# Ledger of designs, part 211: peptides against a protein of PDB entry 5VZU

Target 1, 271 residues: chain A of PDB entry 5VZU
Amino acid sequence: GRTLEDIFHEHMQELILMKFIYTSQYDNCLTYRRIYLPPSRPDDLIKPGLFKGTYGSHGLEIVMLSFHGRRARGTKITGDPNIPAGQQTVEIDLRHRIQLPDLENQRNFNELSRIVLEVRERVRQEQQEGGHEAGEGRGRQGPRESQPSPAQPRAEAPSKGPDGTPGEDGGEPGDAVAAAEQPAQCGQGQPFVLPVGVSSRNEDYPRTCRMCFYGTGLIAGHGFTSPERTPGVFILFDEDRFGFVWLELKSFSLYSRVQATFRNADAPSPQ

## One batch from the design tools (peptide; made by RFdiffusion4, then SolubleMPNN)

Design b2_p28_5_s3 (from b2_p28_5, 10 letters changed)
Fold by OpenDDE base, seed 3:
Structure b2_p28_5_s3 (fold): chain B 271 residues (1-271), chain A 28 residues (1-28)
Amino acid sequence: as target 1 above (271 residues)
Amino acid sequence: GPSEAEIYLGSLSEEEQLKLLQKLFDAP
């Protein structure tokens, strides 16, 4: 059968043309829905907000990056012929860091694929285990029909006596080896290169990355048909730039922060 | 979602992109 990669490349020119047509014809017909910038939290990996991305066949996109505990999300602000605005284009698992190999081995797509698929399998195992614990907890509240068991008489348990001889065993205070908090290695930026065969429309990507995480990207056919999540790598370059490697599509998207300020962008304070 | 319309910003100028983004923040 055709691979997802084949389908993605064949429609590339059509998707770009459609994007141009929609922008040129419908400027006056756009229905806008109110959006807000996500609130910033101290534990956010970077400041949340709007990012402009180069997206393979779709050209330039706008996404909202937001943080949700151990997850990050890229939500489409720009729609395309396959995935409408408001969909989560990327979902990042901040619990599952990807360790990239050295620069030489980063050129090997099969090595990156191996690393990502191993993490994908761990994520699936964790989801299965967490599903079992939630299932077992609900079953045991069968109605305890409290049949009144007859009051059998309290046999007086005899008071055994007090001979607490104080054994002086001076147990040396076991040195609580303070688990040396491995200094959170402020991830020294490592050299970064795309694997051979991964396409980027923007060849001017950062050649150093701070950290990477496992994630999934949303793909669909034209008109949002057969939407599915594919494995990928979120690459944090700096405070204002991140990338996503689409593993199955062998493509890379680079996202850069929108530096403009907007009016009415803040969410209403929860009353 | 942030819009009910398919918004294609990629072919617009930076100024036009920012103007459309501002409309999403000014929307009712």
Scores: peptide ipSAE 0.300, ipTM 0.786, DockQ to the pose 0.572
Fold by OpenDDE base, seed 1:
Structure b2_p28_5_s3 (fold): chain B 271 residues (1-271), chain A 28 residues (1-28)
Amino acid sequence: as target 1 above (271 residues)
Amino acid sequence: GPSEAEIYLGSLSEEEQLKLLQKLFDAP
């Protein structure tokens, strides 16, 4: 069976090949389709727009963040070998805030997993209950073929770094002054750290987050095979930065706002 | 919806990425 490493090497070869094709054909072979920046709304969590992110091994990706009532959406502007562009990478449920534990317990992946899966179960229950109330009134509209929503790549397993020797340094037990748990005031930044075993391509991520939400990330095999939505955590750091923790992949993607201004970027005003 | 640009921007310089993004906004 192909290992994750084999799939990754194949993706790397394709990435190199695509890079070579892009460097050679950049002006002639790309079908550009028109995009627009989403209009900003007063109730938007942050300004919508373009964000550059690192997704696993695929390098830099561009995602459009947009707000749709109580949902946010990340849409791929750039494709990868697993997910074509135009696909919804992440869907965030702004109704379901994730409360991160203290900084010590944030290092525990199983604790984060528990919290996320409990929210996932609530979302599932709400969908079932809302489906029962809507079921009595709607007559037989025929089966609309639900077009399959397309999926995102599996992140690479980190290469084994070398065996660093354990230095024994016996630091003294400093007095644990019980710092009173200030109630997590809704809107103050809290300390943030990735759980142990969650890979980040960049260790230089914000160590304070504003708020977190339940979300789902789209994942696929190579060539957009077997697309599925996996649970994750949308992490808002600030106005210009957010992250997504891919729970099942044990991966973290950091997204930073594209600060450049673009011509013709705004949607035409509805006449 | 946002357009399908099957482009690996990760292989491009930041300048090339911005040029490409501008092409998506300038597209018909």
Scores: peptide ipSAE 0.313, ipTM 0.809, DockQ to the pose 0.502
Fold by OpenDDE base, seed 2:
Structure b2_p28_5_s3 (fold): chain B 271 residues (1-271), chain A 28 residues (1-28)
Amino acid sequence: as target 1 above (271 residues)
Amino acid sequence: GPSEAEIYLGSLSEEEQLKLLQKLFDAP
């Protein structure tokens, strides 16, 4: 069957052509919506703001990175033929850090896929458990007096005590040297490489990353048809660069901070 | 819904992109 990857590659030329057509049409009808830069918070993973990136067949896009407690969001400032502006292109779960393996194992796409899918299942379990707690709170209708059904005396099954002396095979517990989880030193970047078969439009991606998180990316057909969230990896390289690995699409998007100052960019102070 | 202007920056120069972004901050 055609994979999502096959569909994505087959439509790549069509998506580029559509992007060109739309660019030529919109030059005359740009309704600008007011945007604001998110206010920076001390607990933000990096400074929020505008990032320019490459997205597969879509090419260059602008996203706003913002932080919302234990979630980060990339909101499209630029639309494309599939996903309009204002949509969340990426949603990052800052609770679910991904540990990348060594460089040799980072080249294995199946290993990255395994790690990401294991985290996805944990996130799904947490959502199911949290959904059950919210549901059970309303259902306590009052205790119907269930009449006491009489306690039938279940018979005392006899305590046969066979005295079998198990031998003292004193197997020394092999000291499982707990491999000291080297505290991921908050300052040393890990060597980074894309898995084999992951496509990047920019081969000049950072070869060192600070940390990775589980996330989901938005994909859709032309005209925002059948929008879906796909699993991926948010990769923080530095204060000004992050990436997203689209697992199902086997693609990588690199985002770099827009190094410009804008007038009227700050949100009005809440009065 | 209001046609959120799908801004296709992919064909624009970096200077044109910055000018366009500034227009989003200057919008009413």
Scores: peptide ipSAE 0.319, ipTM 0.779, DockQ to the pose 0.531
Fold by OpenDDE base, seed 4:
Structure b2_p28_5_s3 (fold): chain B 271 residues (1-271), chain A 28 residues (1-28)
Amino acid sequence: as target 1 above (271 residues)
Amino acid sequence: GPSEAEIYLGSLSEEEQLKLLQKLFDAP
């Protein structure tokens, strides 16, 4: 049988190979597809551009945020083992604002889940209605027999990592110096906290948000197997930061604007 | 713990990430 050491060695070899592939792709300018920064439009929710994200399950990402009327799009600039570069990692429906509850009820994951799933159902209904208006113009093709929907394979729950026994190191309760609440500037934001049981790789996320929208995130198995869209919440914190709550994954990704300026980044003006 | 992709991409300095991004804008 493969030893844990063999699995670790194989996994480290895959990591080294991935590192080599990514580094070699990065060193070999010939493999790059030209990208452009999206042109800024006056109706854009924030300035479009590059954002560095902490992907809850997949690590660090660089995404391009762009606006397309009532939709926003996050496109992967960096690939990962599951989702290649150029894929749309998040799609945001700017028509479907999510109103977060008060700060106490924001800790309740089931409340957030309810709100998101109610919006998801409205989006599905609107898609069906809009599909019917477009469908009335094409003639009566006869009743094709409803082939039985193949049973969706049950997504195997990710294997629980081993129970690391928490060492009971009884550190003394250091005095919680009440950090003076700086008066929250009356900005158009509301208090924000992640629900209990939503994992963040960075505990340092903004504690106020401007607005939230319904969105979908792309998830896939290793090698881009069985790609699917999962429901989530886009959280606009400020001009330079947004988050995405992956509802089904119970994870949070924080994205921060890349502040650097790039040469040749602008799209050629449409002639 | 950090994902493998996070360890990998996190091993790149900000300067290396910016150089990479610039290569995408300089691509033919």
Scores: peptide ipSAE 0.315, ipTM 0.764, DockQ to the pose 0.258; fails the geometry check

Design b2_p28_5_s4 (from b2_p28_5, 8 letters changed)
Fold by OpenDDE base, seed 1:
Structure b2_p28_5_s4 (fold): chain B 271 residues (1-271), chain A 28 residues (1-28)
Amino acid sequence: as target 1 above (271 residues)
Amino acid sequence: EPSEAEIYLSSLSEEEQLEMLQKLFDAP
């Protein structure tokens, strides 16, 4: 007879498979897709790699953090009943820092919501402006037949003379008030607290953060129904820890670097 | 309620979780 261990092992394999497999939406094939650790770049905000976290009610989550120029991405290595493995759970815009208020005002969810939604609107405006430039450029390459316009000899425009009238106009030096670029507070960690009403599974989150960025998180119903991107805040705590505030869900996910070395983890060098 | 899969992954040791991650790197 099947031992409890055999049933447990089969069911464990199926559950492992369901959680760790890139279910290609199409094939229902529980295919192990080989993953590679992202190559580290000098300009990466932190070392890319695997992070272990908790997402809402879904328990254990493994996310691959990678950097793509001015964007960072969290890709699910573990699936859940709502979001399958391989989906981009978070997308971070490294162009758009979130300036957290003081510690007192950080407790106000509405203040954080205001700040994030203002940044979201800027990101939308930038996308609309960039979309217009890309649209206009494609239309005008109708094949203009290069009619060889004959080289009309452009006449020598005469050298207009040297009239040197020394108009003394004493233009007052308008004090260009150099808008003091507020030094990007790059280096010093600031006190951090979750807003009231933001749920964390663990109260043991870092109480100091290095920097925050605007991001979007993927949410869906059970079985990946009605997937949408919601606004949030990526919070860098340190080299090994980051968080994501899901604004609409009023939830916080903490991610910690997986402190392990894997075999065959490196991407093949581009030949 | 946690899914059966959540209960399961939460029951795995850190070592077993790392072994599962290693299988993703060893995949064909």
Scores: peptide ipSAE 0.239, ipTM 0.761, DockQ to the pose 0.228
Fold by OpenDDE base, seed 2:
Structure b2_p28_5_s4 (fold): chain B 271 residues (1-271), chain A 28 residues (1-28)
Amino acid sequence: as target 1 above (271 residues)
Amino acid sequence: EPSEAEIYLSSLSEEEQLEMLQKLFDAP
């Protein structure tokens, strides 16, 4: 069957052409909606703001990166033929760090896929458990009229005997050497390379990364048809650069901070 | 909700991109 990768590559030229056509058609009719830079918070992973990126077939993107507690969000400032502006192109779960393997094993796409899919399964389990707790809390207010259920007699379960066979098997406690989580040395970036078969528009991506997190990316057909969230990896390179690996698309997007200063960019102070 | 401006910046120069972004901050 056609993979999402096959579909992505087959339509890549069409998507670029459509983005160019839409750019040229709307140049005179652009409705500017007011935006604000997100206020910086002390607990933000990096300074929030505008990032310029390259996305596979979509070409140039402008994304607003913002932080929302344990989640980060990339919101499209630029639309494209598939995904309109204002959509959340990436959603990052800052609770679910991805630990990349060594540089040799980072070339293995199947290893990255395994790691990401294991984290995706944990996220799904946590969502199901949290959904059950929220569901059970509403149901209990029915006034259970305590009808006194009659005391059924305690059947004495028979005392099975003491057979004390002393099997000596002195299994040595295998010292589970707790693999000391090497404290992620806050200063030295881990060597980074894209897996074999992951497409990037530019081979000039950072070869070291600070941190990686589980995330989901939005994909859709032309005209925002059948939008879905696909698993991926958010890669923090530095204060001004991040990437996203689209796992199912085998694509990499690199985003770099827009360094320009804008007038009227700050949100009005909450009165 | 972040402001949706369908800006197709892909064909624009860096200067034109910055000018378009500034228009989003100057929008009413």
Scores: peptide ipSAE 0.345, ipTM 0.798, DockQ to the pose 0.526; fails the geometry check
Fold by OpenDDE base, seed 5:
Structure b2_p28_5_s4 (fold): chain B 271 residues (1-271), chain A 28 residues (1-28)
Amino acid sequence: as target 1 above (271 residues)
Amino acid sequence: EPSEAEIYLSSLSEEEQLEMLQKLFDAP
């Protein structure tokens, strides 16, 4: 019978392609791309770095979490037959926090779906508005030929007078019931449960989360066919754990910080 | 069905797979 080692040698190219190779799009060059751990910034939501997931049958899934201002990114360090290494498996919009309901309503997938899709539409609107401002701003820099128009002396417009009638309109103070902004308890996680019908490979996920954000996940067919970004929820559990709910797939991926240390992992210090 | 490569990877320890990851940090 073939040994596991025989299988490894036979499938070594597949294993390498799956795990650690940035394929150039044009020449199928099997090159290990040098990676660096992202430097930590004070404003990072958590320490950036490597996280392991149990998303696939494809062995260890490694994602690098990095922060880019108001965005976070999960980059595949390990590929799979659908999504090659180096792809951005998740993109998180840190501007768009998702507020999860109570535990009872968290079990309702349709409620989560509604919340996520409402945020998706806001993100789309903001992108359209920002696109219009960027478009209109470029159009108006026609070359202003600075013709020196002569200084005509504008005349003194006269002082209109004082009439001070004190209309007493005693408008009743409508009790604006200040919706008590529940103080964002920055420190206490909320109870967390997956919606009914969301598949988890492991039911041993954190039952408390710190915060959630809107995000998109990359899905594709085998060989990276028809890649699409689908809506989802990034769930921060703690400093070392996050999840992603793939809304369309009705699946949950849990990621835990890789505790191993790597040699040469740090970016060269800026000289 | 998982490929034979997927089956093999699933047979490796986390440690062995993390040692493979070190190659990306040692890459030129």
Scores: peptide ipSAE 0.346, ipTM 0.854, DockQ to the pose 0.236
Fold by OpenDDE base, seed 4:
Structure b2_p28_5_s4 (fold): chain B 271 residues (1-271), chain A 28 residues (1-28)
Amino acid sequence: as target 1 above (271 residues)
Amino acid sequence: EPSEAEIYLSSLSEEEQLEMLQKLFDAP
């Protein structure tokens, strides 16, 4: 039978091997695809970049947050035993804002679950409708054989005359004061608390949030087996912090911006 | 219990993490 010492020695060897693989992979980064910081856009919800976080029982992870119109993405920079580097750990739908209830009702996991699942159903409906529009548009380009329609002769259009008096109906253009949509004031932070039964590895999470959005998180078995997208909530706390509530896992991941500056990090300007 | 990945990544100093990230930007 394996002794406790054998198990400890194997586990220490695995930890050393993991450390060596990561250190050796990072030292031998000749095999890594060069990464770039995403270019910042004026319409980005926050500055894109690197964030460090905890993924439930998976430990510390580094993700790249990027914005793609009405979507945001967290891409794993560090892999774990379940999800390799380069995978999109979180996908956020910036079209689907989640309104959190009051602080008392935020403690109710079933209320959050209801809200998220209602949004998930809307997202599924929109995807089905958009799939039908894209499908119907391709079907009708059957090759219309361009039968050469015969050149019917140019009948001479007759020249008739002049007289229409300009009625000066000075309709005052009603000043439709386009109510300048006041740039949505960065909403005053809402009080935030995790639902009862949601596990956080870091109890020191922000107690106020700016905005919440529907998102999906990637989960997989060991060795990236049976990968699936599960529903969740992206919580924007501030410019440098966001969270993700994994609804089905009943877990919370907190992500904080890596404040360091990197050399060669900028993407080449699109020519 | 912390996962092996937690133990591993938690064993890296902030400096070592930044060095690793810099290597990804310096990659060819």
Scores: peptide ipSAE 0.334, ipTM 0.765, DockQ to the pose 0.240

Design b2_p28_6_s1 (from b2_p28_6, 14 letters changed)
Fold by OpenDDE base, seed 5:
Structure b2_p28_6_s1 (fold): chain B 271 residues (1-271), chain A 28 residues (1-28)
Amino acid sequence: as target 1 above (271 residues)
Amino acid sequence: TQARVTEESLKRFREEMEELLKKQKEKE
């Protein structure tokens, strides 16, 4: 049987191979492209930008976090053996918040799995309904050869007169003070723990989270073979840290903001 | 992705690294 040492040695070889593949991508790079930072918007969940993370067995990766209305996206800046640079490592649905249970029930992987899969089915239903509306709308524009019905002369309807009696009824606009839902106070974040059997490279993940959302991660074989989306949980810890729980892979990736200031890294204004 | 490297990919990588190490020693 394989010893724990054999398994560790194989895992170390995998890490070295992945590092080699990352390095070899630079050596064979004939074309460099400039990467621009996404513009920040007031409605962005956190400031967009570069994050560094551990992507399971793939080691250190760099991702760009960006916001697209009710969706967030992690785009790979570093490619790996399975997913090349420029692909989306994660796609987050900001419409579908995940409520984590209490800390005791968070240790139960089956409970997290249930919660995530229930949200996944809702997202699938919404996609099917939206697909039907788009399908029915296109089918009915068969080319009706509308024969040119002869232009009957529109009779001039008579100018009804001007008697604008100015009824002054100054109904006071009741100030419906839309109770601005106070942005949920940046209070003590919910206690957070990974489920039993979810692997983390570092046990030094934040033990409190602000909010969680449903998301999907991209998985593929080596050379980007058979790419598919797997369900997961995006966990916002703070302004500079987020995580992703890969449900099917039973793994956790922690991402931390790259604090480096880049001169002239902003996207050019659309002319 | 967190897909494991195949045993065959690890084998090919070892063979390539051994060849590189051999070529390095032949230059010293």
Scores: peptide ipSAE 0.015, ipTM 0.418, DockQ to the pose 0.237; fails the geometry check
Fold by OpenDDE base, seed 1:
Order: sequence, then C-alpha cells, then structure tokens
Structure b2_p28_6_s1 (fold): chain B 271 residues (1-271), chain A 28 residues (1-28)
Amino acid sequence: as target 1 above (271 residues)
Amino acid sequence: TQARVTEESLKRFREEMEELLKKQKEKE
C-alpha cells in the first residue's frame, strides 16, 4: 500500500517538477530584486520585518510583514508553484478585531467560521457604503464655471432690536450614556487552540495569543491560475510570532521572525 | 497530454540535474 511517505514523496516530486518547469521557462534567468526592510513606526502592532513560516506542503516560506495604517501586509519573499514572489500572501484589517471564544468553543470550526464570516460581511458593507460616497462625490464635480459673481456691496448690519423675556425652561440634559467602547484589553493573552479539522504541520504552535484580526489570504492554482482572496484570521502570538488561519482551506500557517540582522537593508529615505 | 508533458519535463529535469552534478564534481 502507499505509505504516507510515498504520497509525500510523489507530491514533493510534483512540486519540484512544477518549480523546474517554471524556472526552465525563464531560461534559468535569475532576476535579483533588492529587498528593503520597512521602517518601524511607533504605531506598528509589532516590529515589521522578515518572518519564516510554513505554507502547506510548499515547505519554508519567507514573508515580509509591513504596516500600512490600519492594514498589515504579508508579502511573499519566496515564491512557490502557486504564488510568485512579491505577491501579498496575507492582508490584515487591523480595524476588524476577531474575538475568539473560550477555549472549549475555539475547538469548534463552525463557531470560528461564523465569527469570521460575520466580520467579512461588515467589511463588505463598509466597502459598499464608501463606494457610494466616492461615486456621489465624483458626480458633483461638474465644471462649476466660476462665473465671477459681481461683488454685491456689503449691506450694513441693521440695528439693536430689544426686549424678549428670559423663559427659564430647564430641560434636563438627558444622559446620553455614550456606550464607552470598552478599550479592547490588549494586555492579557488568552488561551489559544486550533479548531478541530484545521491542519497544522505540527502541534508546536503557541497556546496563548494576544489578539486576532480579520484578514484575507491569497490562494491560486499552479502557475498563479485563478488567484483569489479567501477569508482568514491573523493571530498575534507575540512580538516575534504570528499565525494565519486559512478558513476555507482549514489550514494554519505559523510565522516566526527571522532573527538575522541585515546590513544596508534599510529603505532609502524618500528624497 | 498533461501526463506526457510531465514525463518529458521530468526527463529534462533529471538530465539537467545530472549535468549540474557532473559540473560540481568537475570543480572539486
């Protein structure tokens, strides 16, 4: 019978063959692109930089994590047979925090799926509303021919009319209890476990997370065919580790900071 | 069709890997 090792070897041979076919199509032309590390900002969720991760059967993946206001981005530094280098493997919406349930309910994939899909629909609604405002704003810039409206003279401010009485009606200020958005307690890590049926390469992932956010991951067929973004969860474990749950793929990718220091890797200052 | 392209590509890959391995051994 086929062993798991035989199946793995056959699949790895196919991946190597695909990688060979793609490299051979470029006549072994190696294009070198200089990579610059993004500058760190005080408002960055964690220090930006290079992270190493596991992406399914593709093996070792290197991504650059960068912050762009209320969005974070994982950019592929290593390509694979499906997704070329330079593509955004993950995009994280830092506006849309995912609240994980308790540890018992975290084992339920359907509960995580519900939470993520509810956030996805909110993001979609916000995009539709913002699209309408942008559409209406463009329609009203008809060329206002600035007809020079003649300078009508400032008619003088007429005078002081006097008297009306001070009706006291002391309407009580209704306490608009502004529901204080409970500051998302960023501080206490919560217990973390993968849902049943989410695949990880190993059980060696952090069992406590700081916070989670809605995100999308890029998936494609071999040769970057039919690329699409699928919903997922960005999980911040610590300053040096994050994960991504691919909801539709039922897969988990763990990313760990590359601790190597790079000389001359800083982006040139914009002149 | 795809299977034949895969076999030909596997053959080319093996041939190119054998040439690279020969060139490495000739440099040692």
Scores: peptide ipSAE 0.013, ipTM 0.409, DockQ to the pose 0.063
Fold by OpenDDE base, seed 4:
Structure b2_p28_6_s1 (fold): chain B 271 residues (1-271), chain A 28 residues (1-28)
Amino acid sequence: as target 1 above (271 residues)
Amino acid sequence: TQARVTEESLKRFREEMEELLKKQKEKE
């Protein structure tokens, strides 16, 4: 049988080979693509931009966080052996908040798993319902045979007179129930702890979170084989930090804003 | 810095492989 040492040696050889391939890419024709920072919008959950994170065995990652209405996206700026650069490593559904339990119950992985899987099922139902509405609307354009209905003659409708008395129907102004803009209560952050059995690469994660959302992460085998979306939790800690709990992988990734200011990194204004 | 990231990545990889091997032995 393969020893632990054989498996370690094979994987070390693979990691060294990967690192060699990545470093040797500098000797290859590098297709340079300019990356622009996403424009900031007032409704963005936090300022979009570059975040430095840790994911899987591959170490340090750079992710671009961007907002797209009720969705947020983490796009890989750094590729890894599994997922190439430009892929969406995380997709966040900002419609589906996850309420974490108290700090004691947050240690229970099964409770977090239950909450996330219930939200995943709701998201699937909403996608099926929205798919049915889009499907039914296309079916009824049967070919309207434009039979040329014959030009029936313009009957001169007579000029009947003016006496429309303005009925003062004082329609009561229906109280437009101002949908109370629930103030974006910068709600006091709740205590946060990782569930037991969730691996963190760094124990130094924020112990208070602002809000959580349902999301999916992209996972794949080496060479981007069998890519799939796995359920998880996006955790907003503050303006400069977020996390992602990979539920099936039982792992946590922490992302911190890259504080570097890039000159001329703004997207060109749409002309 | 890069050497530490490699050493920590190697340590975690070793821990993950040890846990996988433990789980395999618990299934035999």
Scores: peptide ipSAE 0.013, ipTM 0.372, DockQ to the pose 0.031
Fold by OpenDDE base, seed 2:
Structure b2_p28_6_s1 (fold): chain B 271 residues (1-271), chain A 28 residues (1-28)
Amino acid sequence: as target 1 above (271 residues)
Amino acid sequence: TQARVTEESLKRFREEMEELLKKQKEKE
């Protein structure tokens, strides 16, 4: 059987080879594509833009964060041996907030796993229900045979009757049971720690987070083989930092805003 | 100092490889 060391050596050789190929491809065939920064909207969770991450042995990763209504998306700007540039490395469902437990229970990976998998199941159910409503709505367009009902010329009767007095129906304001606005715990950062057994490249991650959301990350083998989506947690730390916990991988990626100002990087106004 | 940094780097790389291996086995 292959030892862990043999497989480590093979994969390291593949990673080095792929990094060498990517680096050497710069000499032969560079396709330059202009990157436009997404416009900021008032309802965006944070300012969209470029973020730098350190993910795995690949080193520096650039991801564009963008907001699409109730979804956020991380798009790879830098490709790697597994996932090419332009792929959606993370998709975040802003409808499904993750509530992290207390700091003690945050150390328990199984607790985080339970919470994430429960949300994954809700997302799956909502997709099934929404698929049925979309299916049933298409079926009832039976062909309305527009029978040409004959144009009977019904006459112009002009009756202007004026004076309907506004009855003051003093309908009691029924107590609108104020749907308990789950207190938007606006922005009080909670203590944050990675679960035991979740790998981080460094211990230098924010120890407080604002909010978390359910998301999925894209994973693949070398050359973008067998691409799949794995469940995870998007963690908003602040305006300039977010993380992603890859649940099945037991890994954490930290992303920090690229502070470079780009002239003329704004998307052209939609004509 | 340098030897310790190398050992910590090798440890992190090994942990990353064990994760990638687990991921490959879950796809087979």
Scores: peptide ipSAE 0.015, ipTM 0.398, DockQ to the pose 0.033

